# Peptides against a protein of PDB entry 4GMN: the designs that were tried, part 61

Target 1, 375 residues: chain A of PDB entry 4GMN
Amino acid sequence: RYANITLLALVTLASIGTDFQETLVKGNQGSRESPISAADEEWNGFDDADGDAMDVDQKSSSGEDQEEDYEEIDVKEDDEDDDDDSITSEMQADMERVVGADGTDDGDLEDLPTLRELIQTAVPQLIRLSNLPIDSDESLTIQSHALSALNNISWTISCLEFANGENANIHNAWYPTAKKIWRKTILPILEADSADLKLATQVTSLAWAVARVLHGETPTDGNPHRKFISLYHSSKQQAGGNSNSIEEPEDPFQGLGVKCIGVVGSLAHDPAPIEVNREVGVFLVTLLRQSNNVPPAEIVEALNQLFDIYGDEELACDKEVFWKDGFLKHLEEFLPKMRTLTKGIDKRTQPELRTRADEALLNLGRFVQYKKKHA

## One batch from the design tools (peptide; made by RFdiffusion4, then SolubleMPNN)

Design b1_p12_4_s1 (from b1_p12_4, 8 letters changed)
Fold by OpenDDE base, seed 4:
Structure b1_p12_4_s1 (fold): chain B 375 residues (1-375), chain A 12 residues (1-12)
Amino acid sequence: as target 1 above (375 residues)
Amino acid sequence: SFNISYPPLAPL
């Protein structure tokens, strides 16, 4: 009885998260229909404006050499103050403004208090449910539904604009929660090294949604980028051997390979450690070199991630990785291969994949020209 | 960032 109520609640939370995402995607599609008619504007990189790096004022207190005796600081387990990240009335009004900007009817404004309750009340419970010991098919089902709900909520939030200080209140509320999801849900499941490709796909989808907000500020503990690169390679080895094809998702962009690329790309953004950025950049460039054996959707995602990571010349990763490791040469050598790959996609059977490949090819040409101008 | 990545919905 309790299990069926829990499952129904989890399905309901996953549906609410999907409905919010569909609403935001429909609103954002109206703004993205600005035609690709500005073909002639010089692509000057990604002007991701001033991320106000809070200058932690390193007060250089030049305090003198007092040899004070190291008394055993009884490390009181500081009760991790569960900072009850209370959504302010301003955050609620900002959420109301986001939904109101999408031109949604007065009925969709009533659902904004629901998004607040999803972040504050539901997400902590979903984190707990995703971490339950798996001892039965019922506990596995609960975990799967909790991950689906967390995925849909996290993806919805990752569709908000946070550039230029937009939605800063939502960002600030979500940021600690996103880190909690990463540390408490994503890392433990990745460390359990389960041969369950379905669970791996769910956790990787969630990890991508979370990493799209946290970027290079995603916790680097245990080298999660290497775990996702390993998962990428393992998934390719399993698909080649057993005729229990988990039906490749009808959508090429829903594949585990694409999701792994999306996660590791997001993890490699500034301020990620340069060695994390390098390992990811080398992985992505290696996919382009091996493109004959890589699904077109994964090539599209790998290109987009490379543009997002290396689109700014002021970032340390541009000098220390992109130029130092000679990535421009590999991108330039890939241009004719990308043209062939894109032309090989049938517009009638795979119209979305073809559109995204045509765009990625255009952007690759622009990116190579940009980097040659800034060499 | 021009992130073209469509967010994958979990199947209901």
Scores: peptide ipSAE 0.030, ipTM 0.754, DockQ to the pose 0.467
Fold by OpenDDE base, seed 5:
Structure b1_p12_4_s1 (fold): chain B 375 residues (1-375), chain A 12 residues (1-12)
Amino acid sequence: as target 1 above (375 residues)
Amino acid sequence: SFNISYPPLAPL
């Protein structure tokens, strides 16, 4: 009885976290012009130097109109109005406030009572449940659901903008809790060094969500970046040996390899120790050099992380790592490989992966040019 | 700065 109520509460908290996330993502997509447009504003555009547009004579090959009679598949929209009553009216009101909030800097959540209760009441219990002694299949199930709920809440919060002091109240309320999740949930599971790939995927996902808010201020105790790099390599060794045991997620961006890259990239941001930044930067650049054996989604994530880590010339890591270790040369040498990789992705079967690879290729070109200008 | 704010896809 108590176990079933606890599991139901954990599933409900995980659902609530997902629905909140989807709403924040939809809200952010409505306000952001395409990431291509935002990159055009911050990247002081190349003055279009008068490069003669070579008239590529598009020979209009008149291919004959084969009227393929598209049978109108009457997709009955079964309006299963699954009234997914998952979002409480109080949560909806908090979500609307978060999307519209000029955040105060005080870390007060008086105006966000549901989010306050999630951070202050629910998360501390989820941390406790994730640290139960594993002595039964029931305790494993409780841990998994507690990790899922922590993951969804942490991801949701990590989708908020915190740049320029935006949402500072939420950031200030979350920051100590995020550090507590890291120290009390993530580190103990990483130190236990379990061969459970499901648990490793759950904790790595949670670690990424937490590290996306904490960045280089993520606790460096025990060198967690090396644990995630080791996990990355271990996951690749296991996938190569038994073709049947890791269901590669249908979404290439949900893979453990992508999650490991996302964690270590986030951990390497300023003000991370320069040695941590270097080890991560070398790992990421090494993936690009080995790209023939790396999934395209991991290459996309590794590029994005490299852009985020080394996008600011004023940071110590730019001089002490990027320039000193010669990363620009490796990025330039990777450009033709990235073009080949991106062109090899079928737009029909993997539209999202292709879009993100096209964006990462564009941004790689821009980033290389930016770094050459600031050399 | 060269900023590329990629929203990571949340794990569903």
Scores: peptide ipSAE 0.043, ipTM 0.765, DockQ to the pose 0.472
Fold by OpenDDE base, seed 2:
Structure b1_p12_4_s1 (fold): chain B 375 residues (1-375), chain A 12 residues (1-12)
Amino acid sequence: as target 1 above (375 residues)
Amino acid sequence: SFNISYPPLAPL
């Protein structure tokens, strides 16, 4: 009786997450004109319209110097090495700097009571249910449904824009919960070394959704990027041996290999340790070098992750990894292979995969040109 | 910076 009520509640939470995700994806697709449509507008030249210089009068307002007496707060460094999972006061101050100085965005979800209850009341219970001892088929079913609900919620939140302080209230409410999902749900399942590819796919999907918000601020404890790289390689060895046991998902982007690439790519963003970034970057570039034996969807995802990780020349990983490890040469050498790969995808049978590959090919050409200009 | 907007691959 209790198990059936719990399962019904978990299925209902997973459904709410999916319905909300579909609504957000449809909303974002309406505001993001595909970058493919904007590329075919012919650059009609700027006509030099002689715009008159309006004289803006400099009114010199004399600001009075209020000497605010800064009381020197003597912060005693008490070096108590308590391994408390408390956000360091520096991490909290850096979060407060990313949240612009209009101090109303304390992760208060008063205007979003349904989302508040989902994050504050439902997610902590789902984390608990995902960590139950597996002693029966019923406990395994409960874990699977709890992971599905966490996945759908986390993916839905990861589809929100958080750039430029957008949705900062949601970000601030989600961020500590996302770290808790990582530490209490994802890491323990990854460390249990389960041969269950279904469970591995569920936890990797959840890990990608969480890491799409946390990026390089995802907890690095136990080198999770290496666990996902190992899982990627292990999944390929199992698929090659038994063509009958893994129904490859009908959607090539739902494959465990794509999900592993998405997780490790997200983990390698700034401010990730340079060694984590290097190991991931080398893994991704190695997939491109070995592309003859790699599914097209994984190549598309690996390219996308490489563009997102190394798209900023001001980041330490640009100088310390991208240029030092010679990634530009590998990307340039991959261009003709990507053109062949993309042309080999049948537009009639795999229209989405072809569209994503055409986009990734276009972006690869642009990215190589960009990096050559900034060399 | 080089910015690319990917439509999120939501696992359905």
Scores: peptide ipSAE 0.052, ipTM 0.763, DockQ to the pose 0.427
Fold by OpenDDE base, seed 3:
Structure b1_p12_4_s1 (fold): chain B 375 residues (1-375), chain A 12 residues (1-12)
Amino acid sequence: as target 1 above (375 residues)
Amino acid sequence: SFNISYPPLAPL
């Protein structure tokens, strides 16, 4: 009884986090449609080609009416309006305020009561539930659902803009909680060194969401970047041995390899220690050099992380890592390989992967040109 | 499984 109520509450918290994310993603796509002026290209109509009406002769083949009396089982569709109205009017009002609020400097979530209760009340309980002693299948189930709820909340918050002091109130409220998730949930699970790939995928997804907000300010205790690089390599070794045991996710971007790259890339941003940045940068550039044996989605992610980490020439990592370790040469040598890789992706079977690879190829060309101008 | 859609890339 109590377990089922706890599981239902955890599923509801996880669905709320998903619906919130979908709405934020739709809202952020709408604001980037700069009005490309519809140039009035008068599409001159093509001419009246006289289609001759060929009389196709109606051959009346009398097929016999076998009235099979299918008893209409009056399935009363009980319209259980599973109006999973998981989005309360209060949550929707908080979402509209987050999309519309020029950041008021008060780090108090007074105007965002639902988000405040999620961060201050729900997340501390989810951290507690993720740290229960695993002594039963019930405790494993509770941990998995607590990790899923933490993941969805953390990903939703990571989709907010925090650049230039935007959403500073939310950032300031989330930041200490994100550090608690890292230290209390993520690190203990990573230190347990479990062979459970499902748990590893859940904790790595959560770690990516948290690291996308904390960046280089993510706690460096125990060198977590090396643990995620090790997990990346271990996951590849396990997949190569038993082709039947890891259902590769249908979405190429949901793979454990992509998630590991996303975590370590985010951890390497300024103000990360230069040696952490170097180890991650060398890992990412090494994936590009070995691209013949790397899934295309992981190459796309590794490129995006390299652009984000080394996009600013004023950062210490530009001089001390990017230029010093000769990354520009490796990126330039990778350009023709990326063109071949991208062209090899079928637009019909993998349209999203092809679109993201076409974009990453364009950005790689621009990034190489940028770095050559600032050499 | 709550599949999180990848964030839209910012075009450089």
Scores: peptide ipSAE 0.025, ipTM 0.720, DockQ to the pose 0.070; fails the geometry check

Design b1_p12_4_s2 (from b1_p12_4, 8 letters changed)
Fold by OpenDDE base, seed 4:
Structure b1_p12_4_s2 (fold): chain B 375 residues (1-375), chain A 12 residues (1-12)
Amino acid sequence: as target 1 above (375 residues)
Amino acid sequence: SFSISYPPLAPL
């Protein structure tokens, strides 16, 4: 009985995360009908003006690891109210506020009570459930659903704009929780070195969502970038040997390889240690050099990550890695290969992959020109 | 802004 209620609650939390993201995507699509007329704007890098990195001097109060003895949730068997996975009117009102918020209010999550409860009450429970000892098929199912819910919540939050101090209240509430997900869920699962590719795909998806908010401030303990690079290589070795079709996800961007690239790319942003940035940058550039054996979706993702990491010339990684390790030459040499790769994608069978490859090819041309101007 | 497509949410 309790396990079925727990599974239902986990499915409902994953559904809420899904519907929240769909609402954010629909809201953002309404604003993104700005026409493709940006063809003639000189791409001048990422001029993120006024990166006053709020040094939130979070004095590391070395709060002792109080093992918060999380009291057993006495899930009162409140009655069989219909499993209406419907977003409550309060949840919908929070979603509408997040989509409409001009991010100027450093306000507490007082105006976002559902999002507050999701971050402060639900996520800590999901972290606990994702880190249970696996001793049964039931505990494995609970872990999978908890990871799914954490993934959906984390992805949804990572869809918010946080540049220029937008949504700072949500960012500030999420940031410590995102670090907790990383340390208490992602790292333990990665360290267990499970041969379960399904679990590896779930944790890597979650890691990407979390790392998209934390960037270079993601905890570097235990060199997680190397674990994801190793997972990338291991996944390629397994796919080559067993024609046990783990059905390659119909969507080429759902592949474990793409997710690994997304994680390590996000981990390499400033203020990541220059050696972490270098190892990731070399990995990504190596994929481009080996592009004949790399899925097109992974090439698209690797290019986007390279643009995001090295888009700013003022960052230490530009001088110490991009220029020092000669990445421009590799990107320039890759341009004709990318044109061939992109043209090889059938617009009828893979319209999204073709669109993303056409975009990445355009951006690669612009990026190479930008870097040549700033050389 | 690079429109990095978010991977779709985990299937329910």
Scores: peptide ipSAE 0.031, ipTM 0.742, DockQ to the pose 0.429
Fold by OpenDDE base, seed 2:
Structure b1_p12_4_s2 (fold): chain B 375 residues (1-375), chain A 12 residues (1-12)
Amino acid sequence: as target 1 above (375 residues)
Amino acid sequence: SFSISYPPLAPL
């Protein structure tokens, strides 16, 4: 009886986190041109403020598109609007404020009561539930649902802009809680060295969401980057051996390998210790060198992480790692392989993977040119 | 801006 009420509350908190995420994405898409058009912004490095807007005269070749008269089969999709009434008017009002607020630095969240209760009341209980002794299938189920709720809340918050002091009140409220999730939930589960790939996937997803806000300020206690690199390699060894592989998630970007890359990439940002940055950078560049046996989604994520880590030439990691360890040569040698890889992705069967690979290929060309200019 | 990889939602 208490278990079922706890599970229902955890499912409800996970749903609230999902719905909050979807509406933040929709709200941010209303203020930013589609994430596809924002992806077309050439990654020119952080310092190319002198971008001469090359007026690319798009010569519209008027192809006479033959109007094939597709008879509109009026499939009445009975949109059963499953009005998932989960978004309260108070949650929607908090979301509209988060998207529109010039960030007050107060960290008290007085104007965001729902988000305040999620961070201050719900998350501390979820951290406690994720750390219950596993002694039954019921305790394992409670841990899994607590991790799912923490994941969805943490991912939602990680989709907020915190650059330039934006959302500083939310950042300041979340930051100590994110560090607490890391130290109290993520690290103990990683240290338990469970062969449970489901649990490993859940904790790695949560770790990525948390590390996307904390970056190089993520606690380095016990070298967690090495644990995620080890988990990456262990997951590849298991997938190759058992035809009872956990069904590869239908979304290539939901894979444990992508999540491991996303975590270690985020951990390697400034002000991370230069040795952590080097170990991660060498891992990512090694994936590119071995790309013939690496899933395309992991290559896309590894490229994006390399650009984010080494995009700023003023950072110590640029001189001490990128240039010293000769990463530019490896990226330049990878360009023709990336072109072949991207062209090998079927646009019809994997449209998202193809779009992200086309973007990552474009950005790789630009990044190599940028680094050659700043050599 | 890099297209932030769509946050992997935990299945409900």
Scores: peptide ipSAE 0.030, ipTM 0.744, DockQ to the pose 0.457
Fold by OpenDDE base, seed 1:
Structure b1_p12_4_s2 (fold): chain B 375 residues (1-375), chain A 12 residues (1-12)
Amino acid sequence: as target 1 above (375 residues)
Amino acid sequence: SFSISYPPLAPL
């Protein structure tokens, strides 16, 4: 277990290190050539598919140590001190809450030094780089790579099991950092009102990865769920108007619409404010009602999010939102539509989408039956 | 008619 997490952290660090080195080398060479799309394999999560971790036999090629003398660029810290103290005090209170709840694991990563360095040393630098003033194509490139790196790290961590106190040390170390990414990287970019759909996709992917760990404990400042719902609707309006813009990703689950659903779904989990849960739940149920105009992948994601949010009858959101707002009726009315939708997906051309839709249809039938029994 | 009053999203 630990060896696989350390290896994954090393691979992530190596990817990040390569992307930053390439960006810095291109910047220093003064070549205005837009970085060739290296496929920024923006890792958009492992699906909970049993991904057989391919044993990449790293044949140790002994590369000779070229000591490249890194000139330490003395960036003068301009002390804009005052706004950092409030967030630092909230983060410290969040750390005290996390450490105080489980009195044995302070989030020390003694057994995971590579993951510790990733979280404690690399991520704070990536947050800083994601907040650089955009005054050049180079600054924009650095921001993009910093976001991709934060995305890959955050997704990697979000694929760990944290239920029942598993990996509590990693969770406790990550949790304050995840909140820092949310407050210092995600919120400022969402507030900057950029028409850049690439940047919006990157920040939404990162937000989903972060929210998959923080859930309903994700900071609610500025109502970020409404920003992602807005972004979902805006993305649909732009795609309808200009058939020449962003090629829809070849993977239907990598679409901005799916990512927006994943974020808002994750944000709506207990202990999210009931009003946040309601607004998200109503959004998701509305997608099902409008399913004739919604991509199948977004319907699959919206269903999974609805199952996860409302799967527990002991939660306040079950009574105050699910039952009160009559969601069961909408899910029941959607069952025959989901059967038609799923059957319409060609197994030959879209085998994954069909598999996930067949699963979501099965789960919808079970969920409706469950809720009817617990009514 | 369930008027889901979405708060009018300010047009981006």
Scores: peptide ipSAE 0.045, ipTM 0.550, DockQ to the pose 0.032
Fold by OpenDDE base, seed 5:
Structure b1_p12_4_s2 (fold): chain B 375 residues (1-375), chain A 12 residues (1-12)
Amino acid sequence: as target 1 above (375 residues)
Amino acid sequence: SFSISYPPLAPL
């Protein structure tokens, strides 16, 4: 009876976190011009040099109009108005405030009472539940749901902009809690060295969400980047051996490999120790060199992480790692491989993966040119 | 600096 109420509360907290994330993503998509246009505005370095329009002779092959009578499949949108009543009116009001607020510098969550209770009251209980002794299937279920709720909350918060002091109140409230999740939930589970791939995936997803806010300020105790790199390699070895396909997640970006790359990339941002940055940077560049055996989604994520880590020439890691370890050469050598990889993705069957790969290819070309200009 | 725009991965 108490277990079922706890599980229902955990499922509700996980739902709430998802719906809040979707709202933030939808709100941010409405204000963002295409990632291509936004990258054109910030990167003032591509003068549109008059690159010769190669006249691709459109040989108009007059293919005969076979009027294939497209039977209009009347897809009844069953508007299953699943009124997902998961969002309370108070929560929706907090979500609207978070999406609409130019970040007030007031480090208090007075105007965000539901988010305050989520961070200050719910998350500490979820951390406690994620650390229960595993002695039963019930305790495993509670841990999994607590990790799911922590994941969704942490991801939602990680979708907020914190650059230039934006959302500083939320950042300041979340930051100590994020460090607590890392130290109390993530590290103990990573140290338990469980062969449970489901648990490993949940913890790695949570670790990525937390590390997307903490970046290089993520606690380096016990070299967690090496544990996630080890987990990456171990996950690949397990997938290659037994024909029990771990059902590759339908979304290629939800794979444990992508999540491991996202974590270690985030951990390597400034002010991470240069040794941590180097080990992660070498790992990411090594994936690009081995790209023939790496899923396209992991290559996309590895590229994005490399751009974020080494995008600033003023950072110590640019001089001490990027230039010293010759990363530019590896990125240049990878450009033709990335073009082949991206062209190999079917736009019809994997439209998102193709879009993200086209963007990453564009950004790779731009990044290589940027680095050549700033050499 | 070099900046890229990409959506965060959803934790679905």
Scores: peptide ipSAE 0.055, ipTM 0.754, DockQ to the pose 0.463

